# Peptides against a protein of PDB entry 6NYY: the designs that were tried, part 114

Target 1, 212 residues: chain A of PDB entry 6NYY
Amino acid sequence: KHFEQAIERVIGGLEKKTQVLQPEEKKTVAYHEAGHAVAGWYLEHADPLLKVSIIPRGKGLGYAQYLPKEQYLYTKEQLLDRMCMTLGGRVSEEIFFGRITTGAQDDLRKVTQSAYAQIVQFGMNEKVGQISFDLPRQGDMVLEKPYSEATARLIDDEVRILINDAYKRTVALLTEKKADVEKVALLLLEKEVLDKNDMVELLGPRPFAEKS
Target 2, 212 residues: chain A of PDB entry 6NYY as posed
Amino acid sequence: KHFEQAIERVIGGLEKKTQVLQPEEKKTVAYHQAGHAVAGWYLEHADPLLKVSIIPRGKGLGYAQYLPKEQYLYTKEQLLDRMCMTLGGRVSEEIFFGRITTGAQDDLRKVTQSAYAQIVQFGMNEKVGQISFDLPRQGDMVLEKPYSEATARLIDDEVRILINDAYKRTVALLTEKKADVEKVALLLLEKEVLDKNDMVELLGPRPFAEKS

## One batch from the design tools (peptide; made by RFdiffusion4, then SolubleMPNN)

Design b2_p21_6_s3 (from b2_p21_6, 15 letters changed)
Fold by OpenDDE base, seed 1:
Structure b2_p21_6_s3 (fold): chain B 212 residues (1-212), chain A 21 residues (1-21)
Amino acid sequence: as target 1 above (212 residues)
Amino acid sequence: MTFKTDDSGFDKLEELLEKRR
């Protein structure tokens, strides 16, 4: 309890009980977070869901919390499933509302960062090859890129491909699991916060063994 | 306002990337 609350404060910030979302916004948040939750539930290499909330905290309107793995080495497959989980909110909005919101900005930033890291730092792209470059930090003098403009274009193209592949995978998954996303969203609108047990009751046990 | 997905995985990856620098 106290530890969970501390983590929630670190992750979400303080509950802004003063932020009354409009019903339609709250609905959007519920389906967005349900998208994350369900994607994480059905992706093998996603982290197990701990909590999903539509209670506004800090600058967030909702959140999905996952069990952090003590992992130092990530596979390409793990990174892809994480990208898909992170795209789950945006994809859910598209599937249910036929529109997208600004709510996914941070998710898209994370996905973009992960995609670039995979390609230019981890050498996980066959076309770009086994290269590792430091991504410029904000404020670092952009020293001349250690690669040609042609390579820069290739990197940008392959990043887009990777993100699009993750997006399509997420669309396929959440379309298949559309009813589950709706169940989670509706229950979120009722309870505002769901835990792993609520998800098990609603969806059944997660189909992947929790790596102890 | 943006949704905060607490993907501890991305944060750890970012930390791993920062520590290798």
Scores: peptide ipSAE 0.037, ipTM 0.675, DockQ to the pose 0.698
Fold by OpenDDE base, seed 5:
Structure b2_p21_6_s3 (fold): chain B 212 residues (1-212), chain A 21 residues (1-21)
Amino acid sequence: as target 1 above (212 residues)
Amino acid sequence: MTFKTDDSGFDKLEELLEKRR
């Protein structure tokens, strides 16, 4: 209990017990987090879910916590599944509400960063090729790009293609699993916090063996 | 307020990207 609370504090920040979300906002958070949870459950290369919560913490309205694997090398397929899991919240909002919110801003930032890293740092795009450039950090002076404007346009186009492909994959997955997303969202609205055991009770065992 | 997804994979990727500088 105390150790789990300490980990939760590091990840989510301090619980803001004083922030009362409107019922419609709380519903949006529940379906958003359910989208992340279910996407992660059914994606082979996603990390296993530990906890999902709709209790506001710090600047977050909800969160999904995953057990990180000690992994130093990532395949293109693994990075794609992680992108899909990260898009799960936005996709769930689209499927269930027919509208999107600002809630996915951090998710979209992470997905964007991953897509650029795959293309310009890891050489994982066939059109751009086997190149590796350092991405500018926030606050670095925009030094001259080590590539042409034509290459910059190609990179931007291929980033958009990669993100759109991940988005479409996530839409297909969560549309197939729509009933499971709803089960998780409804239980979140009741319990506010779910663990791995709650997910197993709702969805059955995760289809992918957890590599111990 | 934004949703915080603790994607350990992205956090590690960010760490990997930060350590390579």
Scores: peptide ipSAE 0.054, ipTM 0.697, DockQ to the pose 0.662; fails the geometry check
Fold by OpenDDE base, seed 2:
Structure b2_p21_6_s3 (fold): chain B 212 residues (1-212), chain A 21 residues (1-21)
Amino acid sequence: as target 1 above (212 residues)
Amino acid sequence: MTFKTDDSGFDKLEELLEKRR
Protein backbone atom coordinates (compact mmCIF):
# COMPACT_ATOMS: atom_id res chain seq x y z
CA LYS B 1 0.00 0.00 0.00
CA HIS B 2 2.52 2.66 1.01
CA PHE B 3 4.95 1.59 -1.65
CA GLU B 4 2.28 1.61 -4.33
CA GLN B 5 1.17 5.02 -3.22
CA ALA B 6 4.72 6.25 -3.36
CA ILE B 7 5.12 4.94 -6.89
CA GLU B 8 1.80 6.47 -7.85
CA ARG B 9 2.93 9.79 -6.48
CA VAL B 10 6.13 9.63 -8.43
CA ILE B 11 4.35 8.69 -11.62
CA GLY B 12 1.13 10.61 -11.37
CA GLY B 13 1.87 13.26 -8.83
CA LEU B 14 -0.53 14.19 -6.10
CA GLU B 15 -4.12 13.16 -6.54
CA LYS B 16 -6.11 16.13 -7.60
CA LYS B 17 -9.20 15.02 -5.74
CA THR B 18 -10.59 18.44 -6.46
CA GLN B 19 -10.74 17.91 -10.19
CA VAL B 20 -14.26 16.83 -10.88
CA LEU B 21 -14.28 15.59 -14.42
CA GLN B 22 -17.50 15.92 -16.28
CA PRO B 23 -19.15 12.55 -16.78
CA GLU B 24 -18.41 12.64 -20.48
CA GLU B 25 -14.78 13.52 -19.86
CA LYS B 26 -14.51 10.75 -17.31
CA LYS B 27 -15.94 8.38 -19.88
CA THR B 28 -13.38 9.56 -22.41
CA VAL B 29 -10.60 9.02 -19.89
CA ALA B 30 -11.88 5.56 -19.06
CA TYR B 31 -11.92 4.45 -22.68
CA HIS B 32 -8.58 6.12 -23.31
CA GLU B 33 -6.92 4.33 -20.43
CA ALA B 34 -8.68 1.12 -21.33
CA GLY B 35 -7.13 1.43 -24.76
CA HIS B 36 -3.67 1.65 -23.26
CA ALA B 37 -4.37 -1.19 -20.88
CA VAL B 38 -5.78 -3.56 -23.48
CA ALA B 39 -3.12 -2.73 -26.03
CA GLY B 40 -0.45 -3.46 -23.45
CA TRP B 41 -2.22 -6.66 -22.49
CA TYR B 42 -2.25 -8.11 -25.99
CA LEU B 43 1.07 -6.83 -27.29
CA GLU B 44 3.83 -9.33 -26.73
CA HIS B 45 6.61 -6.84 -26.25
CA ALA B 46 4.68 -4.38 -24.14
CA ASP B 47 5.45 -4.18 -20.48
CA PRO B 48 2.99 -5.88 -18.13
CA LEU B 49 0.23 -3.67 -16.83
CA LEU B 50 0.35 -3.01 -13.12
CA LYS B 51 -2.37 -0.47 -12.69
CA VAL B 52 -4.77 1.65 -14.65
CA SER B 53 -6.52 4.63 -13.15
CA ILE B 54 -8.92 7.33 -14.16
CA ILE B 55 -8.31 9.31 -11.00
CA PRO B 56 -6.73 12.59 -11.99
CA ARG B 57 -3.21 12.98 -10.65
CA GLY B 58 -0.97 15.96 -11.13
CA LYS B 59 -1.34 16.90 -14.78
CA GLY B 60 -2.80 13.59 -15.85
CA LEU B 61 -6.47 12.74 -16.05
CA GLY B 62 -5.71 9.06 -15.96
CA TYR B 63 -2.80 6.72 -16.34
CA ALA B 64 -1.73 3.21 -17.06
CA GLN B 65 1.23 1.98 -15.09
CA TYR B 66 3.40 -0.80 -16.37
CA LEU B 67 6.15 -2.83 -14.83
CA PRO B 68 9.16 -2.00 -16.90
CA LYS B 69 11.68 -4.69 -17.50
CA GLU B 70 15.21 -3.86 -16.64
CA GLN B 71 16.64 -3.82 -20.11
CA TYR B 72 19.23 -1.77 -21.89
CA LEU B 73 18.67 -3.18 -25.34
CA TYR B 74 15.44 -2.70 -27.20
CA THR B 75 14.46 -4.43 -30.39
CA LYS B 76 12.54 -2.79 -33.17
CA GLU B 77 9.62 -5.06 -32.31
CA GLN B 78 9.68 -3.97 -28.70
CA LEU B 79 9.73 -0.34 -29.69
CA LEU B 80 6.86 -0.88 -32.08
CA ASP B 81 4.71 -2.58 -29.47
CA ARG B 82 5.49 0.22 -27.04
CA MET B 83 4.41 2.70 -29.66
CA CYS B 84 1.21 0.75 -30.19
CA MET B 85 0.53 0.64 -26.48
CA THR B 86 1.17 4.36 -26.26
CA LEU B 87 -1.24 4.94 -29.14
CA GLY B 88 -3.86 2.74 -27.47
CA GLY B 89 -5.60 5.64 -25.80
CA ARG B 90 -5.96 7.68 -28.97
CA VAL B 91 -7.07 4.65 -30.92
CA SER B 92 -9.65 3.75 -28.32
CA GLU B 93 -11.08 7.25 -28.50
CA GLU B 94 -11.34 6.93 -32.26
CA ILE B 95 -12.98 3.51 -32.14
CA PHE B 96 -15.54 4.34 -29.49
CA PHE B 97 -16.23 8.02 -29.98
CA GLY B 98 -15.23 8.71 -33.57
CA ARG B 99 -13.31 11.70 -32.27
CA ILE B 100 -9.93 12.42 -30.81
CA THR B 101 -9.05 14.61 -27.86
CA THR B 102 -6.05 16.52 -26.63
CA GLY B 103 -5.57 13.83 -24.02
CA ALA B 104 -3.14 11.97 -26.23
CA GLN B 105 -0.68 14.85 -26.57
CA ASP B 106 1.95 13.31 -24.33
CA ASP B 107 1.42 9.94 -25.94
CA LEU B 108 1.94 11.40 -29.39
CA ARG B 109 5.02 13.20 -28.17
CA LYS B 110 6.46 9.95 -26.88
CA VAL B 111 5.56 8.10 -30.04
CA THR B 112 7.09 10.83 -32.17
CA GLN B 113 10.25 10.82 -30.12
CA SER B 114 10.50 7.06 -30.30
CA ALA B 115 9.98 7.06 -34.04
CA TYR B 116 12.68 9.63 -34.61
CA ALA B 117 15.03 7.80 -32.28
CA GLN B 118 14.47 4.56 -34.13
CA ILE B 119 15.20 6.13 -37.47
CA VAL B 120 17.96 8.59 -36.75
CA GLN B 121 19.63 7.19 -33.65
CA PHE B 122 19.22 3.45 -33.84
CA GLY B 123 19.43 3.00 -37.59
CA MET B 124 16.28 0.88 -37.59
CA ASN B 125 14.95 2.15 -40.91
CA GLU B 126 16.14 0.53 -44.10
CA LYS B 127 15.60 3.58 -46.29
CA VAL B 128 17.40 5.98 -44.03
CA GLY B 129 20.00 3.35 -43.34
CA GLN B 130 22.42 2.51 -40.61
CA ILE B 131 23.03 6.03 -39.45
CA SER B 132 23.06 7.52 -35.99
CA PHE B 133 22.71 11.19 -35.29
CA ASP B 134 22.11 12.98 -32.08
CA LEU B 135 18.69 14.49 -31.85
CA PRO B 136 18.68 18.05 -30.66
CA ARG B 137 17.64 18.29 -27.07
CA GLN B 138 15.30 20.93 -25.89
CA GLY B 139 17.49 23.99 -25.50
CA ASP B 140 20.36 22.79 -27.61
CA MET B 141 21.34 25.09 -30.39
CA VAL B 142 20.17 23.49 -33.55
CA LEU B 143 23.54 22.62 -34.89
CA GLU B 144 23.64 22.10 -38.59
CA LYS B 145 22.07 18.79 -39.34
CA PRO B 146 24.80 16.37 -40.30
CA TYR B 147 22.63 15.28 -43.23
CA SER B 148 21.14 16.86 -46.31
CA GLU B 149 17.69 18.35 -46.60
CA ALA B 150 16.79 15.40 -48.77
CA THR B 151 17.75 13.09 -45.93
CA ALA B 152 15.77 15.25 -43.53
CA ARG B 153 12.69 14.87 -45.71
CA LEU B 154 13.27 11.16 -45.95
CA ILE B 155 13.53 10.93 -42.18
CA ASP B 156 10.33 12.88 -41.73
CA ASP B 157 8.54 10.67 -44.22
CA GLU B 158 9.77 7.48 -42.65
CA VAL B 159 8.85 8.73 -39.18
CA ARG B 160 5.34 9.33 -40.41
CA ILE B 161 5.20 5.91 -42.00
CA LEU B 162 6.41 4.26 -38.81
CA ILE B 163 3.88 6.09 -36.66
CA ASN B 164 1.10 5.34 -39.11
CA ASP B 165 2.04 1.70 -39.16
CA ALA B 166 1.99 1.61 -35.38
CA TYR B 167 -1.35 3.39 -35.43
CA LYS B 168 -2.85 0.95 -37.91
CA ARG B 169 -1.54 -1.97 -35.90
CA THR B 170 -3.14 -0.52 -32.80
CA VAL B 171 -6.42 0.08 -34.62
CA ALA B 172 -6.46 -3.50 -35.80
CA LEU B 173 -5.69 -4.81 -32.33
CA LEU B 174 -8.18 -2.70 -30.43
CA THR B 175 -10.85 -3.29 -33.05
CA GLU B 176 -10.38 -7.00 -32.57
CA LYS B 177 -10.39 -6.50 -28.81
CA LYS B 178 -13.12 -3.86 -28.82
CA ALA B 179 -15.28 -5.77 -26.36
CA ASP B 180 -12.33 -6.07 -23.99
CA VAL B 181 -11.64 -2.35 -24.20
CA GLU B 182 -15.26 -1.70 -23.35
CA LYS B 183 -15.18 -4.11 -20.41
CA VAL B 184 -12.12 -2.40 -19.01
CA ALA B 185 -13.55 1.05 -19.60
CA LEU B 186 -16.83 0.20 -17.91
CA LEU B 187 -15.08 -1.32 -14.94
CA LEU B 188 -12.84 1.74 -14.72
CA LEU B 189 -15.91 3.92 -14.59
CA GLU B 190 -17.11 1.82 -11.69
CA LYS B 191 -13.91 1.28 -9.73
CA GLU B 192 -11.78 4.17 -11.02
CA VAL B 193 -8.68 2.03 -10.48
CA LEU B 194 -7.90 -1.40 -11.80
CA ASP B 195 -4.95 -3.60 -11.07
CA LYS B 196 -3.49 -6.59 -12.83
CA ASN B 197 -5.88 -8.92 -11.04
CA ASP B 198 -8.89 -7.00 -12.24
CA MET B 199 -7.53 -7.27 -15.75
CA VAL B 200 -7.04 -11.00 -15.38
CA GLU B 201 -10.60 -11.35 -14.17
CA LEU B 202 -11.89 -9.37 -17.12
CA LEU B 203 -9.66 -10.55 -19.91
CA GLY B 204 -8.12 -13.73 -18.64
CA PRO B 205 -4.44 -14.18 -18.08
CA ARG B 206 -2.17 -12.14 -20.26
CA PRO B 207 -1.44 -14.29 -23.28
CA PHE B 208 2.27 -13.62 -23.06
CA ALA B 209 4.34 -15.14 -20.34
CA GLU B 210 5.89 -12.49 -18.21
CA LYS B 211 9.46 -12.91 -19.23
CA SER B 212 11.10 -12.87 -15.87
CA MET A 1 -4.83 18.31 -19.33
CA THR A 2 -3.15 15.28 -20.80
CA PHE A 3 -3.40 11.63 -20.05
CA LYS A 4 -0.27 10.37 -18.48
CA THR A 5 0.52 7.06 -19.90
CA ASP A 6 3.29 5.95 -17.68
CA ASP A 7 4.99 4.17 -20.41
CA SER A 8 7.94 3.54 -18.22
CA GLY A 9 9.44 2.01 -21.28
CA PHE A 10 9.60 5.27 -23.11
CA ASP A 11 10.82 6.98 -20.01
CA LYS A 12 13.59 4.46 -19.69
CA LEU A 13 14.43 4.83 -23.32
CA GLU A 14 14.57 8.56 -22.87
CA GLU A 15 16.75 8.08 -19.86
CA LEU A 16 18.99 5.76 -21.77
CA LEU A 17 19.19 8.21 -24.60
CA GLU A 18 19.98 10.96 -22.17
CA LYS A 19 22.66 8.96 -20.38
CA ARG A 20 24.45 8.19 -23.60
CA ARG A 21 25.23 11.86 -24.08
Scores: peptide ipSAE 0.024, ipTM 0.671, DockQ to the pose 0.709
Fold by OpenDDE base, seed 4:
Structure b2_p21_6_s3 (fold): chain B 212 residues (1-212), chain A 21 residues (1-21)
Amino acid sequence: as target 1 above (212 residues)
Amino acid sequence: MTFKTDDSGFDKLEELLEKRR
């Protein structure tokens, strides 16, 4: 109890019990978070879901909390599944509403950062090759890039390809699991908070054994 | 207002990237 509350405060900030979302906004949040939850459930290398909430906290309208693994080495496949899980909210909005919202801004930022890191820091792209450069931090003077403008364009193109591949994979998954996304979203609208047990009751056991 | 997915994986990746400098 106390430990979970401490983690919730770190992740979500203080519950803003005073933020009344409009019913349509609350519905959008529920389907967005359901997209994350279902994507994480059916992706092998995604972290297991601990909690999903549509109660606004701090600057967030909803959140999904996952059990962090003590993992220091990530494969390209693991990073792709994490990108897909992170895109799950945006993809759910598209599938169910035919529109996108600003709610996915932080998700897109994370996906973009991961894609750039894979290509320019981890050397995980065959076209760019086994290179490792520091990404400019926010506020760093854009020092001369250690690579040519042609390489910069190649990096940007390969980042876009990687993100698009993750997006397409997520669309395919959540389209297949559309009924499950809807079940989770509807239950979120009822309970506002779901845990792992709620997900097991709703979807069955996660098809991937938790690697201990 | 953005949805905050606590993807501990990305945060750890950032931390790993920062520590390798």
Scores: peptide ipSAE 0.024, ipTM 0.663, DockQ to the pose 0.707

Design b2_p21_6_s4 (from b2_p21_6, 14 letters changed)
Fold by OpenDDE base, seed 4:
Structure b2_p21_6_s4 (fold): chain B 212 residues (1-212), chain A 21 residues (1-21)
Amino acid sequence: as target 1 above (212 residues)
Amino acid sequence: MTLKTSDAPFEHLEQLVEQRR
């Protein structure tokens, strides 16, 4: 118990037991986290879900925790599924509420960073080609771009295409699995925390063999 | 890996892409 709570504090931050969410905010968080959980469940290359919670921690209103794979090499397909999983919260909010909330900001940042890295660091885009250059860190003014303004525009366009493709894939998946997202969200509102066993009881076994 | 909801201001994906120009 104490060790697990210590790990949760390091990963999630301190539980804000004093942070009272409004019922509608708590509902939004539940559907957001359910979107992540269900996307991760039905995406082959997503990491296995360990825990999903709507208990506020640190700056987060909820979280989904996944088993980190000790993986050093990622395929384009793996990166796409990770992007889709990361978009799952935002897409769930769109499907169920037809609105945008601030809750997806960190997910959108992660997706944006992944898309840029795929195109400009990993050479995974055919139009941009086999180029690799260092991405500016957030807040670093890149004074000199190692590429033309035409290439800059091409990169931006291909980043948008990649993100939109991941978004559309996530919309298709969570629309197909809409009833599963609802089940997870409703159970989250009841239990506040779900584990892998709760997900198996709700959805059945994950359709992908866990790599041992 | 941990995915989190936040109360941070929403930024549109397009705006996030444009900020990296």
Scores: peptide ipSAE 0.020, ipTM 0.566, DockQ to the pose 0.115; fails the geometry check
Fold by OpenDDE base, seed 2:
Structure b2_p21_6_s4 (fold): chain B 212 residues (1-212), chain A 21 residues (1-21)
Amino acid sequence: as target 1 above (212 residues)
Amino acid sequence: MTLKTSDAPFEHLEQLVEQRR
């Protein structure tokens, strides 16, 4: 209990008891978080879900918590599934409401960052090639980009392609699992917090063995 | 068990994108 609360404070921040969500906002958050939860459930390389909550906390209106793997090396496939999981909220909003909200801003930032890192740091893009550039540190004088403006444009294009591919993959997944997203969202609206056991009851056991 | 937030892989990347603004 105390340890879980400490983790929740680190991940979610302090519970913002003063943030009364309107029913429609709460519904949007429930479907958003259900999108993350279901994407994480059905993506092999996603981290296993621990908790999903629509209780507003310091970092957002809702959150999904995952058990991180002690992993230092990530494959391109693992990074893609993480991107898809991170897009799950936005994609759920699109599927269920036909609209997008500001709720995915941090998710889109994370996805964008991951895509750039894959292309410019990890050399994971064939068109850009086996390059690794240190992105300027905050406060480092932006020394001349070690690549041409043509390469910069290529990087930006390939980042968009990678994000769009992750988005399409997530749309396909959550469209297939639309009923599961709805089940999770509806139960979130009732319980406000779901754990792994609630997810197992709704969706069955996660189809991927937790690599211990 | 270091509870790395699922964001841990992205946290290192956050420092990289904030630098392009």
Scores: peptide ipSAE 0.015, ipTM 0.564, DockQ to the pose 0.107; fails the geometry check
Fold by OpenDDE base, seed 3:
Structure b2_p21_6_s4 (fold): chain B 212 residues (1-212), chain A 21 residues (1-21)
Amino acid sequence: as target 1 above (212 residues)
Amino acid sequence: MTLKTSDAPFEHLEQLVEQRR
């Protein structure tokens, strides 16, 4: 108990007990976080879910906490599943509400960054080829691009294709698992916080063996 | 909303690229 609360303070920051979400916003957050949680549950290469919460903490209105694997090398398939899990919130909002919110901005930023990294740093795209160059950091002077404007357009197009493929995969998954997303969302609205045991009780054991 | 803890893999990749330089 005290140790878990200490870890929660380190990871979550101070609970903003002062930020009372309106019931409709809280519902949106619950379905958003349920989308992440369920996508992560049913994607093989997603990190195991530890906790999901709709209690506002720091800059986020809700969060899902995962146990990161100490992994130094990622496959294209692993990066795709991570992109899908990251899109899970946006996709859940679309499936259940037919609308998108600003709440997925950080998720879209992460997905975009991952897609660019896969194509231009890791050489994971066949059309762009086996290239690797550093992406400019936020605030770095964009030095001369080591590639032509034609290559820049190709990169941008292939990034959009990769993100759209991840999005479609996530839509297919969460549509299939729509009832599970709703169960998680409803239980989040009741309990505000779910752990791995709540998820196992609700959805059954995760279909992928946790690598010890 | 913010998968705060899931940034760890990308941060770790950046750190690994920096350590290999």
Scores: peptide ipSAE 0.017, ipTM 0.562, DockQ to the pose 0.401; fails the geometry check
Fold by OpenDDE base, seed 5:
Structure b2_p21_6_s4 (fold): chain B 212 residues (1-212), chain A 21 residues (1-21)
Amino acid sequence: as target 1 above (212 residues)
Amino acid sequence: MTLKTSDAPFEHLEQLVEQRR
């Protein structure tokens, strides 16, 4: 308990015990976090879920904790599954509520950043080609892009395609697993915090062998 | 709503972008 709380403070920040979420907000958070959790559960290259919580901490209203792999090199497929897991919250909100909230802003930012990095830093897009440019820093004077405006438009288009493909993949997955998202969300509303064992009890063992 | 630990590539990208801030 105390050790877990210390880890949670380091990872999630201070528990905001004073933030009473309205029941509808708490429900939205539960389904959002359940979307992340279930997407991560059924995506091969997603990190294994350790904990999911709807207790507000720091800037977040909920969080999921995963076991990071010590991995220095990522494939395009691994980055795609990570994008899908990151979109899981937004997609869950859309599937269950037919609306989107501001709660996924940071997730969308991360997905956008990953998509740009894949295309312009890692050369992972065949149309753009084997290029590697530094992403402009926030606050750097928009120095002349080291590429033409035509290339800039191509990059923007291919980023949008990549994000949309990740989004569609996530929609397909969470639609198939809709009942599992519901189970996780309902249990989150009851317990506020779930661990890996709770997920195994609800969903069965994760279908991917944890590489020990 | 912050997926913190799965963010290693994203955090690395964020850090790469932030180290570039």
Scores: peptide ipSAE 0.015, ipTM 0.568, DockQ to the pose 0.289; fails the geometry check

Design b2_p21_7_s1 (from b2_p21_7, 10 letters changed)
Fold by OpenDDE base, seed 1:
Order: sequence, then structure tokens, then C-alpha cells
Structure b2_p21_7_s1 (fold): chain B 212 residues (1-212), chain A 21 residues (1-21)
Amino acid sequence: as target 1 above (212 residues)
Amino acid sequence: SLLETIKELHEMSKSSTIAPP
């Protein structure tokens, strides 16, 4: 409890009790966060869910907290599952509302960053090949790219392919688990905060053994 | 704006940051 509260304070800041979301917005947030939670639940290489909340904190309307593993080496499969989990909110909105919101902006930023890193830092793309270079940091003068414009186009194309593959995988998963996303979203609207035990009660045990 | 609030939500989702060490 105290440790979780400390993490919540560090991650979310103080609960902004003053931000009352409209019911429709709160519903959107609930389904968005449910998408993250369910995707993380059914993806083997996703981090285990600790908590999901639709209580606005700081600038956030909701969040899913995961227990990160002290892992230093990631496989392509692990990175893909993390991308899918991160896309879970956007995909849930699309499945349930037939529309997308700005809610996924940071998720898409993170997915984009991960996709570029996989291709240009980790050499995980066969077409681009076994290359590694640093991505320009915010504020670095865009010096000459260490690669041709043809390579730049190839990178951009392969990034889109990777993200689209992750998106399609997430759509397939959350479509299969649509009823579970609905259950989680409805329970979020009732309780505003769910923990791992709530998820186990609602969905059953996570199908993957927690690697200790 | 709703956009700012949602952006902050996603920043709080630590799970989405695939940072290799």
C-alpha cells in the first residue's frame, strides 16, 4: 500500500479532484485503459499489470501501471508485445466507438520511438539490415543523416509496417477479448481503480506465469 | 484541453516506454 501510493505519487502526481470529466469522456478513458489492461493481460511478454485507474492525475485522465522487470535485453517479440500493449488504448477506442481520440498521442509517440529504435538502433529489421545509429535528440542540430535519402525512405516505410503489424495484432487480440475489455471498462466506471486481484476476479488468472 | 489530459495519461503509463537499458 505505502509503496504503491509512493509510486502513484511519483508517476501521477496529486489527484486533481477538480477535473470532472464528462460522462462520455470518462467512458472513453475507461475503455482506453481497459484496452491497455486487457492487452497486457493476454500478451506473454507484456509487463504484469499492477493497477489501472481512470482517476485524473496531473495531466492524465487515466493510467495503467505495470511492474517493470529488471530486464536489460529485449527480444523483437518482447518489443512487439510491448508495442501492442501500448496500442491497446487506441485499438479499444476504435473497436468500441468506431472513432479515435487524441488520448493515444503519447502511446503513439512511444510506439513510434520503439519502432524507430528497433529498426535503426537494434538492427531488428531485415530490409534495413544490421545497422545502428543514434536518433537525433530534441535540440540536436539535424546534422547530415549518416544514411542516404533512399535509406531514410526505407526506414520510414519499415517503421510504418512494424507499427501497422503491431496495430493489427492488437486489433485481433482485443477483438477476440472484446467481452473482457467491456468487463474491465464497466468495472473501471464503477470502481475507478482496479488492481491485479480485480483483474483475476474478472478475467481469471493471467495465462502466463509471472517470471519471478 | 482533453488532448493535454490524455497526453498526460499516457505519460503515466510506464509500460509503454520500451527503453532498452
Scores: peptide ipSAE 0.044, ipTM 0.613, DockQ to the pose 0.084; fails the geometry check
Fold by OpenDDE base, seed 3:
Structure b2_p21_7_s1 (fold): chain B 212 residues (1-212), chain A 21 residues (1-21)
Amino acid sequence: as target 1 above (212 residues)
Amino acid sequence: SLLETIKELHEMSKSSTIAPP
């Protein structure tokens, strides 16, 4: 108990008990976080879910926490599944509400960054090829790109393709698992916090063996 | 740097609905 609370404080920050979300916003958050949780549950290369919460903490209205592997080398397949997991919230909002919110801003930032990294740092795109260069840091003078404007356009196009492919994959998955997303969202609205055991009780065991 | 990119990839293991500023 005390150790778990200490970890929660380190990861989630101080509970802002003062941010009372309107019921409709709380519902949106529940379905958003359920989308992340369910996507992570059914994607082979996603990290194992530890906790999902709709209790506001810091700037977060809700969160899904995963146990990251101590991994420094990622495959293209692993990066795709991580992108899909990250898109799970936005996709859930679209599926259930037919509208999107600003809640996915950080998710989209992460997905965008991952897509650019895959193409321009890791050489994982066949059209762009085996290139690697550093992405401009936030606040660095945009040094002259070591490639042509035509290559810049190609990179931008391939980034959009990669993100759209991840989005479509996530839509397909969460559409198939729509009932599971609903179950998780409803239970979140009741309990506000779910752990791995709650997810196992609700959805059954995760279909992928956790490599210990 | 590669290390910064790896750190950012690790942060994808934390998803959150963010309130607008």
Scores: peptide ipSAE 0.194, ipTM 0.816, DockQ to the pose 0.627; fails the geometry check
Fold by OpenDDE base, seed 2:
Structure b2_p21_7_s1 (fold): chain B 212 residues (1-212), chain A 21 residues (1-21)
Amino acid sequence: as target 1 above (212 residues)
Amino acid sequence: SLLETIKELHEMSKSSTIAPP
């Protein structure tokens, strides 16, 4: 208990016990977090879910916590599944509410950063090629890009394509698993916090063996 | 750096619905 609370405090910040969400907002958060949880459950290369919560913490209204593996080398497939998992919240909102909220801002930032890293830093895009440029750090003067404006446009286009492909993949997955997303969301609204065991009880065992 | 990018990738394992500022 104390150790979990300490980890939760490090991850989410202090519980904002005073932040009372309106019921409709709490519902949106529940479906958003359920989208992340279910996407992570059914994506082979996603990290295993540890906990999902709709209790507001710090700047977060809810969160899904995964067990990160100490992994230093990522494949394209692994990065794609991580992008899809990260898009799970936004996609869930679209599927269930037909509208999107600002709640996915950090998710979209992370997805955008991952996509640019894949194309510009890791050389993972065939059209852009086997190139590696340093991404501008936050606050660094954007020095002259070591590539042409045409290459910049190509990079931007390929980033958009990659994100859209990840989005479409996530839409397909969560549409297929729509009933599971709803089950998780409804249980979140009841319990506010779910662990891996709750997910196993609700969805069955994760279809992918956790590489120990 | 690659390490910073990897660290950011690891942070993707923490999804959260963010309240607007």
Scores: peptide ipSAE 0.189, ipTM 0.813, DockQ to the pose 0.654
Fold by OpenDDE base, seed 5:
Structure b2_p21_7_s1 (fold): chain B 212 residues (1-212), chain A 21 residues (1-21)
Amino acid sequence: as target 1 above (212 residues)
Amino acid sequence: SLLETIKELHEMSKSSTIAPP
């Protein structure tokens, strides 16, 4: 309990008990977080879900918390599943509401960063090839790119392809699991916080063994 | 650096619905 609360504070910041969401916004957050939770549940290379919450904390309106492994090496497949999990909130909003919100801004930032890193740092794209460049950090002087404008265009195109592939994969998954997303969202609206045991009771055991 | 990129990838294990600034 105390350790979990400490982790929650580190992840979400201070609980904003005073931030009352409108019922429709709270519903949107519930389905958004349910999308993350369910995507992570059914993706082999996603981190195990620990907790999902629609209680606002810091700048977050809700969150899904996972137990990351101490991992320094990622495969392309692992990075793809992480992208899909990260897109789960946006995809859930689209599937259930037919509209998207600003709530996915940080998710999209993370997905964009991951996609660029895969292509230009990790050499994981066949068209761009076995290259590795440092991505400019926010605030770094725009150094001259060590590649041509044609390569820049190719990178941009392949980033979009990778993100769109992850998005389509997530749409397919959450469409198949639509009833599970609904169950999680409805239970979130009731309990505001779900743990791994709640998810097991609701969805059954996660189909992938947790590598301890 | 690779370590910074890995740290950022680790942050993907925390998904949050973010309020607009």
Scores: peptide ipSAE 0.192, ipTM 0.816, DockQ to the pose 0.607; fails the geometry check

